# Designs tried in a protein design run: peptides against a protein of PDB entry 3JWR. Part 276

Target 1, 323 residues: chain A of PDB entry 3JWR
Amino acid sequence: TRELQSLAAAVVPSAQTLKITDFSFSDFELSDLETALCTIRMFTDLNLVQNFQMKHEVLCRWILSVKKNYRKNVAYHNWRHAFNTAQCMFAALKAGKIQNKLTDLEILALLIAALSHDLDHRGVNNSYIQRSEHPLAQLYCHSIMEHHHFDQCLMILNSPGNQILSGLSIEEYKTTLKIIKQAILATDLALYIKRRGEFFELIRKNQFNLEDPHQKELFLAMLMTACDLSAITKPWPIQQRIAELVATEFFDQGDRERKELNIEPTDLMNREKKNKIPSMQVGFIDAICLQLYEALTHVSEDCFPLLDGCRKNRQKWQALAEQ
Target 2, 298 residues: chain A of PDB entry 3JWR as posed
Amino acid sequence: TRELQSLAAAVVPSAQTLKITDFSFSDFELSDLETALCTIRMFTDLNLVQNFQMKHEVLCRWILSVKKNYRKNVAYHNWRHAFNTAQCMFAALKAGKIQNKLTDLEILALLIAALSHDLDHRGVNNSYIQRSEHPLAQLYCHSIMEHHHFDQCLMILNSPGNQILSGLSIEEYKTTLKIIKQAILATDLALYIKRRGEFFELIRKNQFNLEDPHQKELFLAMLMTACDLSAITKPWPIQQRIAELVATEFWEQGDQVGFIDFVCTQLYEALTHVSEDCFPLLDGCRKNRQKWQALAEQ

## One batch from the design tools (peptide; made by RFdiffusion4, then SolubleMPNN)

Design b2_p21_7_s4 (from b2_p21_7, 11 letters changed)
Fold by OpenDDE base, seed 5:
Structure b2_p21_7_s4 (fold): chain B 323 residues (1-323), chain A 21 residues (1-21)
Amino acid sequence: as target 1 above (323 residues)
Amino acid sequence: MGFLEGLEMVLKAQGRTPEEL
């Protein structure tokens, strides 16, 4: 395609020029081409292109295929969300120095997973999918959408001319796919809530060890969630705009719940309750985010900007909730 | 999962309603 030719021939700017090592990064001013160039830079600077012998054209095609399989009519869970998740992963690996704690296969899997974790997202949660009796709800009992996202990820990876993993051995390929699956499934916040207590307790007791395979898997899951939720850590103007996109998507779901399911939406998804957004954001930060970024910062102190950003945004949301 | 959905999940797990926030 013309898009592929343009991307494959383009000069890829440095990570410094693209600011993709910054935890404060914003994609709002970037074109779709620039987001793809940033993604190439992430793979290159993580040594993934070299170590796994990726052909440049194949990587370009894969990125464009991933981008194409996000819906444009979804307010938040689109290519830009996946791209920002991957950028946060890149920043955590580089600036947060987590790269030194992980294998190349784990890094490869996490970056693919971050870009792929919401593929074909429909702008509705697992609860809506279940209550609407969607065919996907018959295939999977839990983490319905996350299973679908992984299936889409696998479909793309196996598509002609998109096989970025073709340079891997059979064992490396199996390991990578296992980690990708685990990482995508870990983005189900229900699973996060279930597992986070074990992680926090290991940190609290100073018993956390990345050489333990179970603790490694747990850490990768927590890191995925930390990157997926990283919008809450962004500078306030960026955070506020992203919160509006999230609210738009949730209100669209709430409108569909009323119309299609004949149910009253929860306050979070109720357009008429938009005045509760600030207090709900404070509650979300306290219940979900703070302990995660505290624990992540304990694993790597260079991740502190995520925690600091989260704390600053909590104060901003609290001040709005008091008005 | 979405940015704010985690709050409802936590509240449900705690036997709370979003109206208590």
Scores: peptide ipSAE 0.041, ipTM 0.678, DockQ to the pose 0.386
Fold by OpenDDE base, seed 2:
Structure b2_p21_7_s4 (fold): chain B 323 residues (1-323), chain A 21 residues (1-21)
Amino acid sequence: as target 1 above (323 residues)
Amino acid sequence: MGFLEGLEMVLKAQGRTPEEL
């Protein structure tokens, strides 16, 4: 395609020029081509292209295929969300020094998972999928969308000309797919809530050990969640704009819940409760985000900008909730 | 799936409702 030819022939700017090592990064001014160039730079600077013998054209095609399999009519859970999740992962690996704690296969899996974790997202949550009796709800009992996202990820990875993992051994391939699946499934916040207590207790007791395979898996899950939620850590103008996109998508679901299911939506998805957004954001930060970024910062102090950003945005939302 | 949904899930896990916030 013309898009593939343009991407494959383009000079890829440095990570410094693209600012993709910055926790404060914004994609708002970037074209789709520039987001793809940033993604190439992430793979290159993590040594994934070299270590796994990726062909440049295959990587370009894969990136464009991933981007194409996000819906354009979804306000938040689109390519830009996946791209920002991957950028936060890249920043946590590079600037946050997490790369020094992980294997190349784990890094490969996390970057693929971050880009793929919301593939074909429909702008509705698992509860809506279940209540609407969607065909996906017959395939999976739990984490319905996350299973679908992984299936889409696997479909793309196995598609002709998109096989970025073709340089891996069979054992490396199996390991990578296992980690990708675990990482995508970990983006179900219900699983995060279930598992986070174990992680926080290990940190609190100074018993956290990345050499333990179970604790490694737990850490990768927490890191995925930290990147998925990273909009809450961004500079206030960026965070506020992303919160508007999230609210738009949730209100669209709430409108569908009224119309299609004849139910009153929760305050979170109720357009008439827009005035509660600031207080709900404070509650979300306190209930979900703060402890996660505190624990991540304990694993690597260089991740502190995420915690600091989250704390600053809590203050901003609290000030709006008091108005 | 990551923004605001977590609040409802935490509240549910705690036996609380969103209206209590």
Scores: peptide ipSAE 0.041, ipTM 0.681, DockQ to the pose 0.391
Fold by OpenDDE base, seed 1:
Structure b2_p21_7_s4 (fold): chain B 323 residues (1-323), chain A 21 residues (1-21)
Amino acid sequence: as target 1 above (323 residues)
Amino acid sequence: MGFLEGLEMVLKAQGRTPEEL
């Protein structure tokens, strides 16, 4: 395609030029081509292209295929969300120095997972999918969408000309896919809520050890969630704009719940309850985000900008809730 | 998952509704 030719022939700017190592990064001013260039840079600077012998054209095609399999009519859970999740992963690995704690296969899996974790997202949550009796709800009992996202990820990875993992051994491939699956499934916040207590307790007791395979898996899950939620850490103007996209998508779901299911939406998804967004954001930060970024910062102090950003945004949301 | 969805999940896990906030 012309898009593939343009991407494959383009000079890929440095990570410094693209600012993709910054925790404060914003994609708002980036074209789709520039987001793809950033993604190539992430793979390159993580040594994934070299270590796994990725062909440049194959990587370009894969990125474009991933981007194509996000819906453009979804306000938040689109390519830009996946791209920002991957950028936060890249920043956590590089600037946050988490790269030094992980294997190349784990890094490869996390980056693929971050880009793929919401593939074919429909702008509705698992609860809507279940209540609408969608065919996907018959295939999976829990983490319905996350299983679908993984299936889409696997489909793309196995598609002709998109096989970025073709340089891996069979065992490396299996390991990578296992980690990708676990990482995508970990983006179900229901699973995060169930597992986070173990992670926080290990940190609190100073018993956290990445040499333990179970603790490694737990850490990768927490890191995925930290990247998926990373919009809460962004500079206030960025955070506020992303929160509007989230609210738009939730209100669109609430409108569909009324129309299609004859259900009164929760305050979160109720367009008429927009004034509750600031207080709900404070509650979200306190209940979900703060402890996670505190624990992550304990694992790597260089991740502090995520925690600091989260704290600053809590203050901003609290000030709006008091108005 | 988006920001606010996490709050709903926490509240649900606690047997609470977003309306209680």
Scores: peptide ipSAE 0.049, ipTM 0.702, DockQ to the pose 0.402
Fold by OpenDDE base, seed 3:
Structure b2_p21_7_s4 (fold): chain B 323 residues (1-323), chain A 21 residues (1-21)
Amino acid sequence: as target 1 above (323 residues)
Amino acid sequence: MGFLEGLEMVLKAQGRTPEEL
């Protein structure tokens, strides 16, 4: 395609020029081409292109295929969300110095998972999919959308001309797919809630050990969640704008819940409850985000900007909730 | 999973509703 030719021929700017090592990064001013260039830079600077012998054209095609399989009519869970999740992963690996704690296969899997974790997202949650009796709800009992996202990820990875993993051995390929699946499934916040207590307790007791395979898997899951939720850590103007996109998508779901399911939406999904957004954001930060970024910062102190950003945004949301 | 989907799930796991926020 013309898009592929343009991307494959483009000079890829440095990570410094693209600011993709910054935890404060914003994609708002970036074109789709620039987001694809940033993604190429992430793979290159993590040594994934070299170590796994990725062909440049195949990587370009794969990135464009991933981008294409996000829906444009979804306000938040689109390519830009996946791209920002991957950028946060890249920043955590580089600036947060987590790269040195992980294998190349784990890094490869995390970056693919971050870009792929919401593929074909429909702008509705697992509860809506289940309540609407969608065909996906018949295939999967739990983490319905996350299983679908992984299936979409696998479909793209196996598509002709998109096989970025063709340089891997069979065992490396199996390992990578296992980690990708675990990482995508970890973005189900229900799984996060179930597992986070073990992670926090290991950190609290100073018993956390990345050489333990179970603790490694647990850490990768927590890191995926930390990147997926990283919008809450962004500078306030960016956070506000992202929160508006999230609210738009949730209100669109609530409108569909009324129309299609004949139910009154929860306050979260209720367009009439916009005044509760600030208090809900404070509750979200306290219930989900703070302990995660505290624990992540304990694993790597260089991740502190995520925690600091989360704390600052809590104060901003609290001030709005008091108005 | 969306920002607020997670909040709803946490609140439910805690025996709370999003309406309590």
Scores: peptide ipSAE 0.035, ipTM 0.691, DockQ to the pose 0.402

Design b2_p21_8_s1 (from b2_p21_8, 14 letters changed)
Fold by OpenDDE base, seed 3:
Structure b2_p21_8_s1 (fold): chain B 323 residues (1-323), chain A 21 residues (1-21)
Amino acid sequence: as target 1 above (323 residues)
Amino acid sequence: DFYVKFAEELAARIAAAAAAA
């Protein structure tokens, strides 16, 4: 395609120029092509292209395929969300110094997973899928959408001309897919809630050790969530804009819940309760976000900007909630 | 408030599922 030709021929700017190492990064001003260029830079600067012998054209095609398999009619869970998740992962690895703690295969898997973790998202949560008795709900009991996302990821990885993992050995390939699957599944917030206590306790007791395979897996899961939720850490103007996108998508779901399922939506999904957004954001930060970024900062102090951003946004949302 | 309740509900459901497993 012309798009592929343009992307493959383009000069890829430095990470510094693209600002993709910044935790404060915003993609609002970037074109789709520029987001793809940023993604190439992430793979390159993490030495993934070199170490795993990726062909440039194949990588470009893969990126475009991933982008294509996000829906354009979904307000938040679209390509830009996946891209921003991956950018946060990149920033955490580079600026946050986490790259030094992980293997190349883990880094490869995390980046692929971040970009792929919401593939073909329909703008509705697992609860809606279950309640609507969608065919996907018959295939998977838990983490329905996350299983679907992984299936989509696997489909793309195995598609002709998209096989960015073709340079891996059989064992490396198996390991990578395992980590990708685990990472995508970990983005189910229910699983985060289930597992985070163990992570926090290890940190609290100063027993956290990445040399332990179980703890490594746990950390990768927590890191995925931290990147997935990283919108809450962004500078306030960016945070507000993203919160609007999230609210839009949630309200769209609520509208569908009324129309299609004949149920009253929860406050989070209820357009009529828009005035509760600030207080709900405070609750979200307190219940889900703060302790995660605190723990991440304990693993690597250079991740502090994520925690700081989260704290600052809590203050901003709290101020709005008090009006 | 909603997210706090949501998190608590999730935790409760997970705990219940774990107990039933």
Scores: peptide ipSAE 0.025, ipTM 0.490, DockQ to the pose 0.059
Fold by OpenDDE base, seed 1:
Parts: structure tokens; sequence; C-alpha cells
Structure b2_p21_8_s1 (fold): chain B 323 residues (1-323), chain A 21 residues (1-21)
């Protein structure tokens, strides 16, 4: 395609030029082509292209395939969300120095997972899928959409001309896919809530050890969540705009819940409860985000900007909630 | 076994590509 030709032939700017190492990064000003260029740079600067002998054209095609398999009519859970998740992962790995704590396969898996973790998202959550009795709800008991996302990820990875993992040995491939699956499934917030206590306890007791395979897996899950939720850490103008996108998508779901399921949506998804967004954001930060970024910062102090951003946005949302 | 299946498929494709090169 012309798009592939353009991407493959384009000079890829440096990470510095693209600002993709910054935790404060915003994609608002970037074209779709530029987001793809950023993605190439992430793979390159993490040495994934070199270490796993990725062909440039194959990587370009894969990126475009991933982008194509996000829906354009979804307000938040689209390519830009996946891209920003991956960018936060990249920043955490590089600027946050987590790269030094992980293997190349883990890094490869995390980046692929970040880009792929919401593939074919429909703008509705697992609860909606379950209540609507969608066919996917018959296939999986929990983490319905995350299983679907992983399936889409596998489909793309195995599609002709998209096989960015062709340079891996059988064992490396197996390991990578396992980690990708775990990472994508970990983005189910319900699983995060279920597992985070173990992580926090290990940190609290100063018993956290990344050389332990179980603890490594747990950490990768927490890191995925930290990147997936990283919009909450962004500079306030960016945070507000993203929050509006999230609210739009949630309200769209709420509207569908009323129309299709004849149920009253929760406040979070109720368009008429727009005035509660600030207080709900404070609650979300307190219940879900702060402790995670505190723990992550404990693992790597260079991740502090995520925690700091989260704290600052809590103050901003609290101020709005008091008006 | 799921991962093994896909890994084997990948290996086969790699081998085929190498033979065609």
Amino acid sequence: as target 1 above (323 residues)
Amino acid sequence: DFYVKFAEELAARIAAAAAAA
C-alpha cells in the first residue's frame, strides 16, 4: 500500500526529536504516520530490531496492521491509546531505567503487548459484553475482551508479511508469546485489583525480587497497568483532554446500556452525571493509581515523574470537585 | 501446547523462507 511505502521509506527521527522518552509526552500533535514512526523508533532504540533481526518492511507492515485493527469510531480505546500505552512503556524502560531490570524477550513482549493490548476494542467494557450476552462472553469466563485482544494480537503476528518474531528461536517465540498473553490479560483492571496486594506487600516487606520468576511475572503485570493508566499522570491539559475522551466513550456505553439493555448506567457511564467526573477521578486516583505508581517508583526511582504527575492531577481534580 | 504449535509453525515458515532464499 501507499501508506506502507511511505512509512518504510521515511526517515525515522530520533527519540529525542520525537520526545518519546518523556513521561509528559503527548500525541495530540502527531499524525498517524508520525505515531508509526515513533513506534519504529521504540523498537529500534530498545535494540529489538537489531537483537531479533526484524526486517524494516515487516515491522512497518506489522505496525500498520496493528493500527488498522483499532476502530476509528471508538473515542478512547483506539490506536492512540495503544500508542500512548506503548510510549509510556518505552519511557518507563528508558527514562525510568526499567530496561536494565528485564530481559530482551520481556522488553519485546511488553512493547508488543502494549501496542496490542486493546486490539479491536469496541468501546465497551467486559461488563457490557457479559450483560449483552455477546458471543465473546461464551468463549471466556473472565477478561473477555483481553482474551479477544490477545487473539487479535496472535492473528496479526501470524499474518503474512507481519511476522516480526520470525527471527526468534522456537523457545524464544514460545516465551515471548507467553509473556505477551500475560501482559495483555493483566490489563484487565479486575485482575490488577486482584493481584496488586501481593506486589504491594512484597514492596512493603522489602522482599521484592525480580530474579524470582513469579515476582517477575507480577511486576510485568503491574508495569502494564501502570502504562495503560498513564493518562492520569500526564500534564493537566493533556489529562483533561484524555479524561474527556474516556468520558465520551463511557457515556456512549451508558447510552447503549439504556437503549439496548434497558438498564440505568452507573454514574461513571451516565451522561447526566457529568458533574461527578472530578470526584470520580479523585476516587479513581486514590483507589487505583497512587499506590501503583508509588510501588513502581520504589522499584525504580526514575519512574517518579509518573507518581508526581498522578499526585498533581489528583490536586487538580480535587479542586474541581470542590467547586 | 498452544504456544508450541505456533512456534512450530513459525519455525516451518522460517525454514521455508531460508530454503527459498
Scores: peptide ipSAE 0.028, ipTM 0.458, DockQ to the pose 0.011
Fold by OpenDDE base, seed 4:
Structure b2_p21_8_s1 (fold): chain B 323 residues (1-323), chain A 21 residues (1-21)
Amino acid sequence: as target 1 above (323 residues)
Amino acid sequence: DFYVKFAEELAARIAAAAAAA
């Protein structure tokens, strides 16, 4: 395609030029092509292209395929969300120095997972999918959408001309896919809530050890969530804009819940409760985000900007909630 | 807290789904 030709022929700017190592990164000013260029740079600078012998055209095609399989009519859970999740992962790996703690296969898997973790998202949560009796709800008991996201990821990875993992041995391939699956499934917030206590306790007791396979898996899950939720850490102007996108999508779901399911939506998804957004954001930060970024910062102090951003945004939301 | 309730509800749904499997 013309798009592929353009991408494959383009000079890829440095990570410094693209600012993709910054935790404060925003994609608002970037074109779709530029986001694809950024993605190429992430793979390159993480040594994934070289170490796993990726063909440039194949990588370009894969990126475009992933982007294509995000819906454009979804306010938040679209390509830009996936891209920003991956960018946060990249920043955490590079600037946050988590790269030094992980294997190349884990890094490969995490980056692929970050980009793929919401593939074909429909702008509604698992509860809605379940209650609407969607066919996907018949296939999976829990983490319905996350299973679907992984299925889509796997489909793309195995599609002709998109096989960025073709340079891996069979064992490396199996390992990578396992980690990708676990990482994507870990983005189910319900699973995060279920598992985070173990992670926090290990940190609190100074017993956290990445050499333990179980703890490694747990850490990768927490890292995925940290990147998935990283909008809450962004500079305030960026945070506000993203919060608006999230609210838009949630309100759209709430409207559908009323219309299609004949239920009153929760405050979070109730358009009529827009005035509760600031207080709900404070609650979200306190209940979900702060401990995660504190723990992540404990694992790697260079991830502090995420925690700092989260704290600053809490203050901003609290100020609005008090008005 | 809204999100505490949300978390509890999610946990309950997961448990229910697991029990139904």
Scores: peptide ipSAE 0.029, ipTM 0.459, DockQ to the pose 0.052
Fold by OpenDDE base, seed 5:
Structure b2_p21_8_s1 (fold): chain B 323 residues (1-323), chain A 21 residues (1-21)
Amino acid sequence: as target 1 above (323 residues)
Amino acid sequence: DFYVKFAEELAARIAAAAAAA
């Protein structure tokens, strides 16, 4: 395609020029093509292209395929969300120094997972899918959408001309897919809530050890969540804009819940309770975000900008809640 | 070269956005 030709032939600027190592990164000014260029740079600078013998054209096609399989009519859970999740992962790996703690296969899997973790998202949560008796709810009982996201990821990876993993051995391929699946499934917030206590206790007791396979898996799950939620850490103007996109999507779901399911939506998804957003954001930060970024900063102090951003945004939301 | 110009323009826009922030 013309798009593929343009992307494959384009000069890819440095990570420094693109500022993709910055935790404060914003994609608002970038075109779709430019986000694809940033993605190429992430793969290159993490040595994934070289180490796993990726063909440039195949990588370009894969990126475009992933982007194409996000819906454009979804306010928040679209390509830009996936791209920003991947960028946060890249920043955490590079600037946050986490790359030194992981294997090349783990890094490969995490980057693919970050880009793919919300493929074909429909702008509704698992609860809505379940209550609406959607066909997907017949296939999976838990983490319904995350299973679907992984299925979409696998479909793309196996599509002709998109096989970025063709340079891997059979064992490397199997390992990578396993980690991708675990990472995507870990983005179910319900699973995060279930598992985070173990992670926090390991940190509290000074027993955290990445050499333990179980603890490694747990850490990768926590890291995925930290990147998935990283909008809350962004500079206030960026975070506020993203919060508006999230609210838009939630309100759209709430409207559908009223119309299609004849139920009153929760406050979070109720357009009529927009005035509660600031207090709800404070609650979300306190209940979900703060401990995660504190723990991540404990693992790597260079991740402090994420924690600092989260704290600053809590203050801003609290000030609005007091008005 | 079109692609060189594109990269330069992108770099300039990113720099401008950073300066305005």
Scores: peptide ipSAE 0.233, ipTM 0.831, DockQ to the pose 0.014

